Peptides against a protein of PDB entry 6RGO. Designs and how they scored, part 240

Target 1, 392 residues: chain A of PDB entry 6RGO
Amino acid sequence: MALKLLGFNQDATCFSVISSNKGVTIYNCDPFGKCFELEKSTSNDEELDFLVEMLFSTSLIAVVDKTIGASKRKKLKIVNTKRKATICELTFPHEIMDVIMNRKIICVVLKSDQIFVYDISCMKLLRTIDVRGEKLKSTSKFRNSEAVGDIGVRVSLSTDNNSILCYSSYSKSDKENAPLNDIVVFDALKCIQINVLPAVHQSNIVCIACSPDGMLMATASEKGTIIRVFKTIDTENDEPILVNEFRRGSRPSRISEMKFNHDNTLLACVGESDTIHIFALPVTTTEADANEDDTLQQSSHSLSSSINGLQYISKGLANRFGKIIVSKIPTQSQQRHVAYIKIPENAKYRIGFPKDTTNTIHICGEDGNYLVYSIPRNEVGPCTLVKSNTFD

## One batch from the design tools (peptide; made by RFdiffusion4, then SolubleMPNN)

Design b2_p19_7_s3 (from b2_p19_7, 9 letters changed)
Fold by OpenDDE base, seed 2:
Structure b2_p19_7_s3 (fold): chain B 392 residues (1-392), chain A 19 residues (1-19)
Amino acid sequence: as target 1 above (392 residues)
Amino acid sequence: DEKKKLEELEKLLKEEEKK
């Protein structure tokens, strides 16, 4: 059967799949099993396409039926899974490309490069963000990018109540083909832009991950060779703070998903490659809990903060075009993965981090495998398979 | 209808994570 993965919820307690025969199925991770099924409304052998966003392990889901007819592709349904009932339906002017949520906010991304921000508690529209801005409205013939269906506005939302929204934006270049290589950081509750990271990659951004607390953001371009991690809110001298630059690989390979773990110590990425990569982030020791005496000689193998080698290449090469040259972390300081998982070639996988276990990762594949891996702490190497389940 | 919708949304948003 053809499976299509919709992904994990925010805390990796559930994942969603499309089964060609059944429709949408939501699985619990622990205990493993079906928790919800949405039957296909059509008897046709049409390829099912859905967006499903689940609010944690609640009975609230957002559903978009993309399978049939331009009218359904513009409709967001909020569904109570316990009642199997639609609570409300919203209709948009354009096709829905993505839906993200937390306990406060729903964001709906349209094919028009608009982001609609809603208060989830009442489904009131708080903001419409037009990512194309005023200037591009005149020349936007809808790119007949029917063929390049993959380049659009990318979004990520913090899972906390602060509701930090990170989205890709078009660079201010007067070129008709401006890349989606800027990032905007937006307070979705206050509806305020809080930061702008210009030209974070040379090509379009195709993947964004916000940390659960909204303090960090990871970005990847179409090349998928380099992942950059930035602070979202904090700036240094009005410049974006690049925390890490990770090298996934030497060969171009699209990254489809990235996620932080719940304590911001790990970043995982998955995509078209045979490998899930897991990167370690520097633990910012907040100074506060220095009090308790217990001299457990944790051999601080100080991953020596070679962060000292962030030579802030001085202000001088602010070329006239406001290109913040994201200080090219010298290729020598590009960090590699600390752990990896090998996955079947051509199998699409999705990733999730559970809250309770910082060194555990959940993965699921279109091959029908749900797998739980332990991440090694003290060595660079493969993750260890802890649990496996199959789904159909 | 709208009141009942809001009450249902509020109830779902207050659902504890399914243990």
Scores: peptide ipSAE 0.478, ipTM 0.911, DockQ to the pose 0.503
Fold by OpenDDE base, seed 3:
Structure b2_p19_7_s3 (fold): chain B 392 residues (1-392), chain A 19 residues (1-19)
Amino acid sequence: as target 1 above (392 residues)
Amino acid sequence: DEKKKLEELEKLLKEEEKK
């Protein structure tokens, strides 16, 4: 059967899939089993497509029927899974591209590059963010909406109650083809912009992850070779907002998902490659516990690959964009993964970190595998398979 | 009807605070 993965919930206690024959199924991870099923409403041989966002292990889901030809691609349904009943339905002016939520906020991303921010408790609209409209004040050229290829606004939301929203925005360059390579950090509760990170990559941003606490964010471009980690808030101490730069690989490959673990010590990424990469983040030791001499020997293997690409931040961009965020990480400081998982080629996988076990990762594949891996602590190497289950 | 939907929504948002 053709499976399509929708992903894990925020705490990796459940994952959702589309089965061509059944519709949407939600699985519980432990004990492993089906916890919800949304039956296919149509007998048509149309390829099913859905968005499903689950609120943790609750009976609340947001559902969008994205099936081609369906008049429902503009409709968000909030569903009670225990009752199999729609609580509320919202209709948008454009197709829904993404839905993300926490206990406070639900964000709806449209094909129009608009983000609708709602208070989830009452479904009241708090803000409409027009990612194009901020540019339209400077450049009257409508990009024809038909040329909205696979590049759209990307979003990530903190899983905590602070509700830090990170989204990709168009650079302020006078070029007609400005990339989606800026990041905006937004307080979704207060509806205020906290920060803007200009030109964090040379090409469009295709993946964003926010940490559970909203203090960190990770970004990847269309190249998927470099992952950058930033602080979301400028600290008064002139500390660099760019805290890490990771190298996934030298070959271009799209990253589809990134996740932080619950304590911000690990960042995982998955995509079109045969490998899930797990990176260690430096623990921001508060100054108190600086006494343990755990000399993690940075094996400085000098990969002398001349990444001349960062030198082309022309002197002219420096004057127009204020703080050059990208200038401070030497090309030599690109860290590799600390752990990895090999996955089948051509199988799409999704990732999740469970809350209670910071050194485990949950993965699921369109091959029908649900897998739990242990992450090595003291060595660079493969993750160890702990548990496996199959689903259909 | 709308009040009952909001009460149901509030109940679901609090479901995990009981574990």
Scores: peptide ipSAE 0.476, ipTM 0.903, DockQ to the pose 0.641
Fold by OpenDDE base, seed 1:
Structure b2_p19_7_s3 (fold): chain B 392 residues (1-392), chain A 19 residues (1-19)
Amino acid sequence: as target 1 above (392 residues)
Amino acid sequence: DEKKKLEELEKLLKEEEKK
């Protein structure tokens, strides 16, 4: 059967799929099994398309039926899965492109490049962010962006109660074709812009991940070769702090999803490539406990070849991107351990990190595989398969 | 009706505080 993955919930306890025959199914990860099913409203052989966002392991989901006609594509339903009942319905002026939530906030992204921010507790609109309107203050021409396919506003929301929203915005360049390569950091509760990271990539941003605590964000462009990790709130001399730069690969490949683990020690990415990559983040030692002088001088010479990519950071970025103070990440070669998972070619996968096991990753594929992997921490290498299940 | 829907929504948002 053709499966389409909708992804994991925030704690990776559940994942959602579209089955061409059944509709939307939500699976529980442990114990593995179906926990909810949304039946097709129509018997038509039309290709099913849905957005489903689940609030952790609760009975609350947000659903958008994108299958049939422009009217349903503009409707957000809040559903109680236990009662199989719609508790709230919102209608938008434009097609819904994305929905994200936490315990405080729902954000709805429209095809108009608008973000509607709601207080989830009362479904009250807190803010409409017009990502185009900030650009249009300079250029009156409605770009008929009819032909710009998969390029739209990208969003990520912290899973905590601070509700840090990161979204892609258009660069302020007078060029009609300004890319979506700025990031805005927004307090979704207070409705205040906290930070702006200008031109974080040369091309449009296609993937954003916010850390669970909202303190970090990861970005990838259409090239998908370089992933950048920034602080969201903290700045140095009013300039963005680049914490990490990772190379996923040498070949361009779209990244569809990135996620931090719950302790901000790992960043995973998945996309059109045959490989899920997992990057180790340096633990920002808060200066307090730097007392234990554990002199592990393990002189392992041999892994020098792959790390040489870091030396080029210093000279090239300084000239064309404004002074992104790449704070000298102390060139203490903390070997940024990279783990990987090989996945079938042409299978779309989604990723999730469970809370209780920071060294594990959940993945699911449109091939009908749900897999749990153990992540090596002390070496560069493949992840180890711990559990497997199949779904239809 | 709207009040009952909000009361239901508030209940769902608190489901994880009970597990």
Scores: peptide ipSAE 0.482, ipTM 0.903, DockQ to the pose 0.662; fails the geometry check
Fold by OpenDDE base, seed 5:
Structure b2_p19_7_s3 (fold): chain B 392 residues (1-392), chain A 19 residues (1-19)
Amino acid sequence: as target 1 above (392 residues)
Amino acid sequence: DEKKKLEELEKLLKEEEKK
C-alpha cells in the first residue's frame, strides 16, 4: 500500500499517516496502536493528500484535504477525533500550505505567502501577516505565484504557551529575485515582531525548527549542507546571536524536517538523504537558575568535553551587499553530527522527540516502520534501535 | 450552536496529554 507520512505531534506521543486505502490514520506510540482513522470521502483512486496537525495527544486535530481537484484545499477543519465530528471550519482565499498549532495559537500558511494567526480558544483571527506585502514596500516586484514552485514561506511555532512564531521572509535586496532568506521572530499572542534575522542563508530557507520553549531556532537552506542555530529573542549589539553552525554534509540534499529535543540539547534533521543526523547543542544555562543555593554535591565527574569556546572571530567581511550573516563561525568550527540513523535511501522519514526521554528519538517511514532509537551520549556513532513496530 | 462549539473546543484544549 502507498503510505504518506504526515508527521509526529509536538511530544512524539502520536504520528499521522495517509494510507491510500484507509485515508488518514493516527497511531499512538506507546502503547503502539491505531487510535484514530478518518475514512476516505471519495471512492476514487485519486492520490490522497492531507495536512493533519495534532494538538499533542488530545482529541483535537486540524485537517486540510489537499487532494488534487478537491475544492477543500482552502478549508481548515477543526475535528474532534473522539466524536469524529467537525467543530469548526474556516475557509481561506488561497490554498493552505501549512498548519501549525500549540495550546494557544493556530497558524495557517497560505500559497499567497500569508500567515493567518488565530487564538485557538475562540478561533478569532489575531493577525494576518503578509510576507509578500512587506516585500512590495521594499520595491521588489511580486513574484507571480506560478514561479514559486516548492519555495514558499516556512514557519515554526514553539510548543509552549509563549507561542514564538518563526517564519521565513524576503530579503530587502533590490534584486527582482530576492530570496526567502530572512527570518522574522514573532510573538503570536501579542502580535508583535520581536526580532529579524537578515540573510541567515545565501539561498531560500526551506526548513525551520523552533525549540519547544521558543528560545532557539534552527534554519536550513535549499542546499541543506549547513544548519544554523540562532537565539530567537536575544541579540548582541543589535545583531542576531548564532549559537551553532552544523554541517549535515558536503553534498546538497533537501532537509524536510528538523526538531529540537525538549531540553534543547539535541537537534535532529531528516530529508532526502539516507541519514538522519543528530547534533549536540551547548547546554544553555539560563542565568535564572543560578540563584537557588541548593548544595547538591558536585560529583565532579569531569567529562572534559573540551567544548573549545567558540571564539567569535568577528571577521567583518562587510561586503557591499546586505549583511549576509556570514557565519562569524570559521568553517573549521562547523560541528558535525554526534549521532546518526541510517534509513532506506528512497524512504521519506519523519522525526519526533518524546518529552520524558531526551536521549530517545522516534522515527517513522513511508515504508511502514515506526522505530525508537536510543541516542549515544558519550560517543559519536550510530543510534541503537530499542523498539520497532509496523503500520499499514 | 456557536457557543456549544466553543465549549467543546475549550474542553478539548483542557485535555491532558495521554502518557
Scores: peptide ipSAE 0.479, ipTM 0.910, DockQ to the pose 0.496

Design b2_p19_7_s4 (from b2_p19_7, 7 letters changed)
Fold by OpenDDE base, seed 5:
Structure b2_p19_7_s4 (fold): chain B 392 residues (1-392), chain A 19 residues (1-19)
Amino acid sequence: as target 1 above (392 residues)
Amino acid sequence: DEEKKLEELKKLLEEEEKL
């Protein structure tokens, strides 16, 4: 049977899949099992396509039927999975490309490069963000439908109540073909733009991950060779703070998903490569509590000491090259993965980090495997398989 | 009808886990 992965929920307690025969299925991770099924409405041999956004382990889901020929591609349904009932239905002017939510906000991304931000508690529209802006409306010859490849507005939302929305935006360059290489950081509750990170990559951003707390953001371009991690809110001298630059690989390969773990100590990435990469982030010890002099020289040669050296390298080179916030972190300071998982080259995988186990990663594949891995802390190496289940 | 749907929505937002 052809499986299509939809992904994990925010805390990796559930994942969703499309089965060609069954429709949308949601699995619980622990105990492992099917917890919801949305039957296909049509007996047709049409390739099923859906967006399903889950709200943690709740009975609330957002569903879009994206099946080819379906007049439903512009309709968002809020569904109660326990009752199998539609609570709310919204219709948009354009096809829905993405849906992301937390307990406060639901964001709907349209093919028009618009983001509709709703208060989920009342389904009130808070804001429409037009990512193309007013100036580009005049030159909006519809990119012919064929060449609208996978380059659209990317979004990520913090899973917390702060509801920090990060989205890709067009560079202010007067070029008709401006890349989607800026990031806007937006307070989705207050509807305020709080930061802008210009030209974070040379090419279009194809993947964004916001940390659960909204304090960090990871970005990857179409090349997928370098991942950049920024602070979302904090700025130094009105310039964005680059926290890390990670090298996934030397060969171009698309990154489809990135996620932070719950405590912002790890960043995982997955895509078209045979390898899930896991990177260590510096623990932001707020210097405030370092005043207690307690002399326990425990010689834990923790991998942490090598990470603190990178903060100083960012300050020195910023001054000489103009407003490309790509401080050329010398290729020598690009951190590699601390851990990895090998996956089948031809299987799409999705990733999730459980809340309670910061060194555990959940993965699921279109091969029908749900796998739980332990991440090594003290050594660079492969993750250890802890649990495996199969689904259809 | 809409008010009942809004109350149902609020109740689902307060859920921690699927029963």
Scores: peptide ipSAE 0.520, ipTM 0.918, DockQ to the pose 0.473
Fold by OpenDDE base, seed 2:
Structure b2_p19_7_s4 (fold): chain B 392 residues (1-392), chain A 19 residues (1-19)
Amino acid sequence: as target 1 above (392 residues)
Amino acid sequence: DEEKKLEELKKLLEEEEKL
């Protein structure tokens, strides 16, 4: 059967799939099993397409029926999974491209490059962000976004209550085809822009991940060869702080998803390649716990010395046009993965990090595999398969 | 009707786990 992955929830306790014969199914990860099913509303042999965002392990889901021919691609439904009932329905002027949420905020991304930010507790509109309207203020001609169906605004939201929203924006270039290569960091609760990271890649950003706490952001371009990690809020001399630059590979390959683990020590990425890559982030030693075991300090010192080397190279060549060229970390200092998972070629996978186990990753495939892997701590190598389940 | 839906929505936002 053709499965389509919708992904994991915020804590990787559940994942959602579309089954061509059944409709939307939500699986629980532990104990593994089907916990919700939304039946196919149409008898048509049309390829089912849905957006489903689940709020953690709750009975709240946001659903968009994106099926071709469905007049519902502009409708967001808030559904109680226990009651199988629609609580709220919102209709948008344009097709819904993405939906993200936490316990405070729901964001709806439209094909118009608009982001609608709602207070989820009352479904009140807090803000409409017009990503194109910001571009218009910069005299840049509209990209005919109609012609490039796969390049739109990308968003990521912190899973915490701080509700840090990261989104891709159009560069202030006078070029008709300005890339979506800027990032805006937005406080979704206060409805204020916190930071702007200009030209974080040379090409369009196609993947963004915000850390659970909203303090870090990972970005990848359509090339998918380099992943950059930035601080979201903190700046140094009004310049963006590049924390890491990771090399996924030398060959171009699209990254479809990235996620941080819950303690911001790992970043995973998945996409069109046969490999899920897991990267280690520097542990920010908060000064407080300096008292215990001496043995872990040796590994942290080697990472910290590499970070101090990064600070010295962060002389942003302010090019003549005031564009912060994010100092290209020398190719020799680009970090590789610390761990990997091999996946079947042409199988789409999704990733999730559980809260309780910082060295565990959940993955699921359109091949019908749900897999739990252990991430190696002290060696660069393959992850170890711990648990496997199948779904239909 | 809307008030009951908003109360139901609030209860779901307070859920930790699926019962």
Scores: peptide ipSAE 0.512, ipTM 0.915, DockQ to the pose 0.537
Fold by OpenDDE base, seed 3:
Structure b2_p19_7_s4 (fold): chain B 392 residues (1-392), chain A 19 residues (1-19)
Amino acid sequence: as target 1 above (392 residues)
Amino acid sequence: DEEKKLEELKKLLEEEEKL
């Protein structure tokens, strides 16, 4: 049967899939089994397409039927899975491209490059962000919305209550073909822009991940060769906003998803390649616990010396050319993965990090495999398969 | 009807685990 993966929930306790014959199914990870099924409303042999965002392990899902008709693709349904009942229905002016949520906020991304931000508790609209409208104020040329290929606005939301929203924006370059290579950091609760990271890649950003606490964000371009990790907030101490640069590979490959683990020690990425890559993040030791374990200091010193090569181009040059945030990290200082998982060629996979086990990763494939891997702590190498289940 | 739906929505937002 043709499966289409929708992904894991925020804590990787559940994942959702589209089965061509059944509709949407949500699986529980442990114990493994079906926990919800949304039956296909139509007997037609049409390819099913859905967006489903699940709120943690709750009975709340957001659903968009993208299968048939321009009207359904513009409708968001909030569904109680226990009751199989629609609580709320919203209709948008354009096709829904993405939906993300936490316990406070739901964000809806439209094909128009608009982001609608709602208070989830009452479904009140807090803000409409017009990513194109901000560009049009600078550049008079209407790009016809139809010519926007597979490159749209990308978003990620912190899973915590701080509700830090990161989204891709168009660079302010006078070039008609300005890429989606800026990042905006937005407080979704207060509806304020916190930061703007200009030109974080040379090409369009196609993947963004926010950390659970909203303090970090990861970005990848359409090249997918380099992943960059940034602080979301400017620290007063002139500390570099760019905290890591990882090399996934030398060959271009689209990254479809990135996730931080719960404690911000790991970043995983998956996409069109035969490999899930897991990167170690430097633990920002708050100075308080530095007293006891002398043995871990040797590995941290090699990482810090590579980051100190990120000379902030002095304040004087930054004022004239804009904040050049991306000093070219020398290619030699680009960190590789610490762990990896080999996946079947041409199988799409999704990734999730469980909350309770920081060195475990959940993955699921369009091949019908749900797999749990242990991540090696003290060595660079393959992850170990711990558990496997199949679904249809 | 709308008030009952909003109350149901609030209860689901406070849910920790699927019972």
Scores: peptide ipSAE 0.517, ipTM 0.915, DockQ to the pose 0.476
Fold by OpenDDE base, seed 1:
Structure b2_p19_7_s4 (fold): chain B 392 residues (1-392), chain A 19 residues (1-19)
Amino acid sequence: as target 1 above (392 residues)
Amino acid sequence: DEEKKLEELKKLLEEEEKL
């Protein structure tokens, strides 16, 4: 059967799929099995397309039917899975491209490059962010950008109650073809812009991940060769703090999804390549609880490659073109993956990190495989398969 | 009707993760 993956929920306890024959199915990860099914509204042999966002392991889902007709593609349904009933229905002026939520906020991304931010508790609109409108203040021409299919505003939301929203924005360059290569960090609760990271890549950003706590974000461009990790809120001398630069590979390959684990020690990425890559983040030792004396001199040669080699490219060249080019970490200091999973090249995969096991990753494929892997911590190598299940 | 739906929505947001 043709399966289409919708992804994992925030805690990786569930994942959602579209089956060409059944409609939307939500699987529980443990115990493995179907926990919800949304039947097709139509008997037509049309290719099913849905957006489904689940709120953790709750009975709350957001659903968009993208299968048939422009009217359904503009409708968000909030559904109680236990009652199989629509609680709320919202209609938007444009097609819904993405939906993301936590316990406080739901964000709806439209094909118009608008982000609608709602208080989920009452479905009240808090803010409309017009990502194009900020650009149009400089350039009056409605680009009939025939939006070449897949390039649009990308979003990620913290899973915590702080509700840090990261989104891609158009660079303020007077060039008609300004790329979506800026990141805006937004407090979705207060509706305040916190930070702007200009030109974090040279090409359009196609993937963003926010950490669960909203303190970190990862970005990847259309090239998918380099992943950059930044602090979201903190700045140094009004400049963005680049925490890590990871090399996924030498060959261009699209990254479709990235996720942090729950303790911000790992970043995973998946996409069109035969490999899921897992990167280690430096543990920011918060200096606080240095008090307990326990003398275990385990000489773990922590490869604290002290990235002391932030050569501040001197202020002099920045003045002429106003492009804060995020200083390229020297190619030699680009960290590679610490772990990997090989996947079939012809199957799309999605990733999730469970909360209770920081060294475990859940993956599911359009090949009908749900797989649980253990991540090695002491060596660079393949992940070990711990559990496997199949779905249809 | 809308008020009952909002009360239902609030209850679902207060659902702790299924044990």
Scores: peptide ipSAE 0.513, ipTM 0.913, DockQ to the pose 0.570

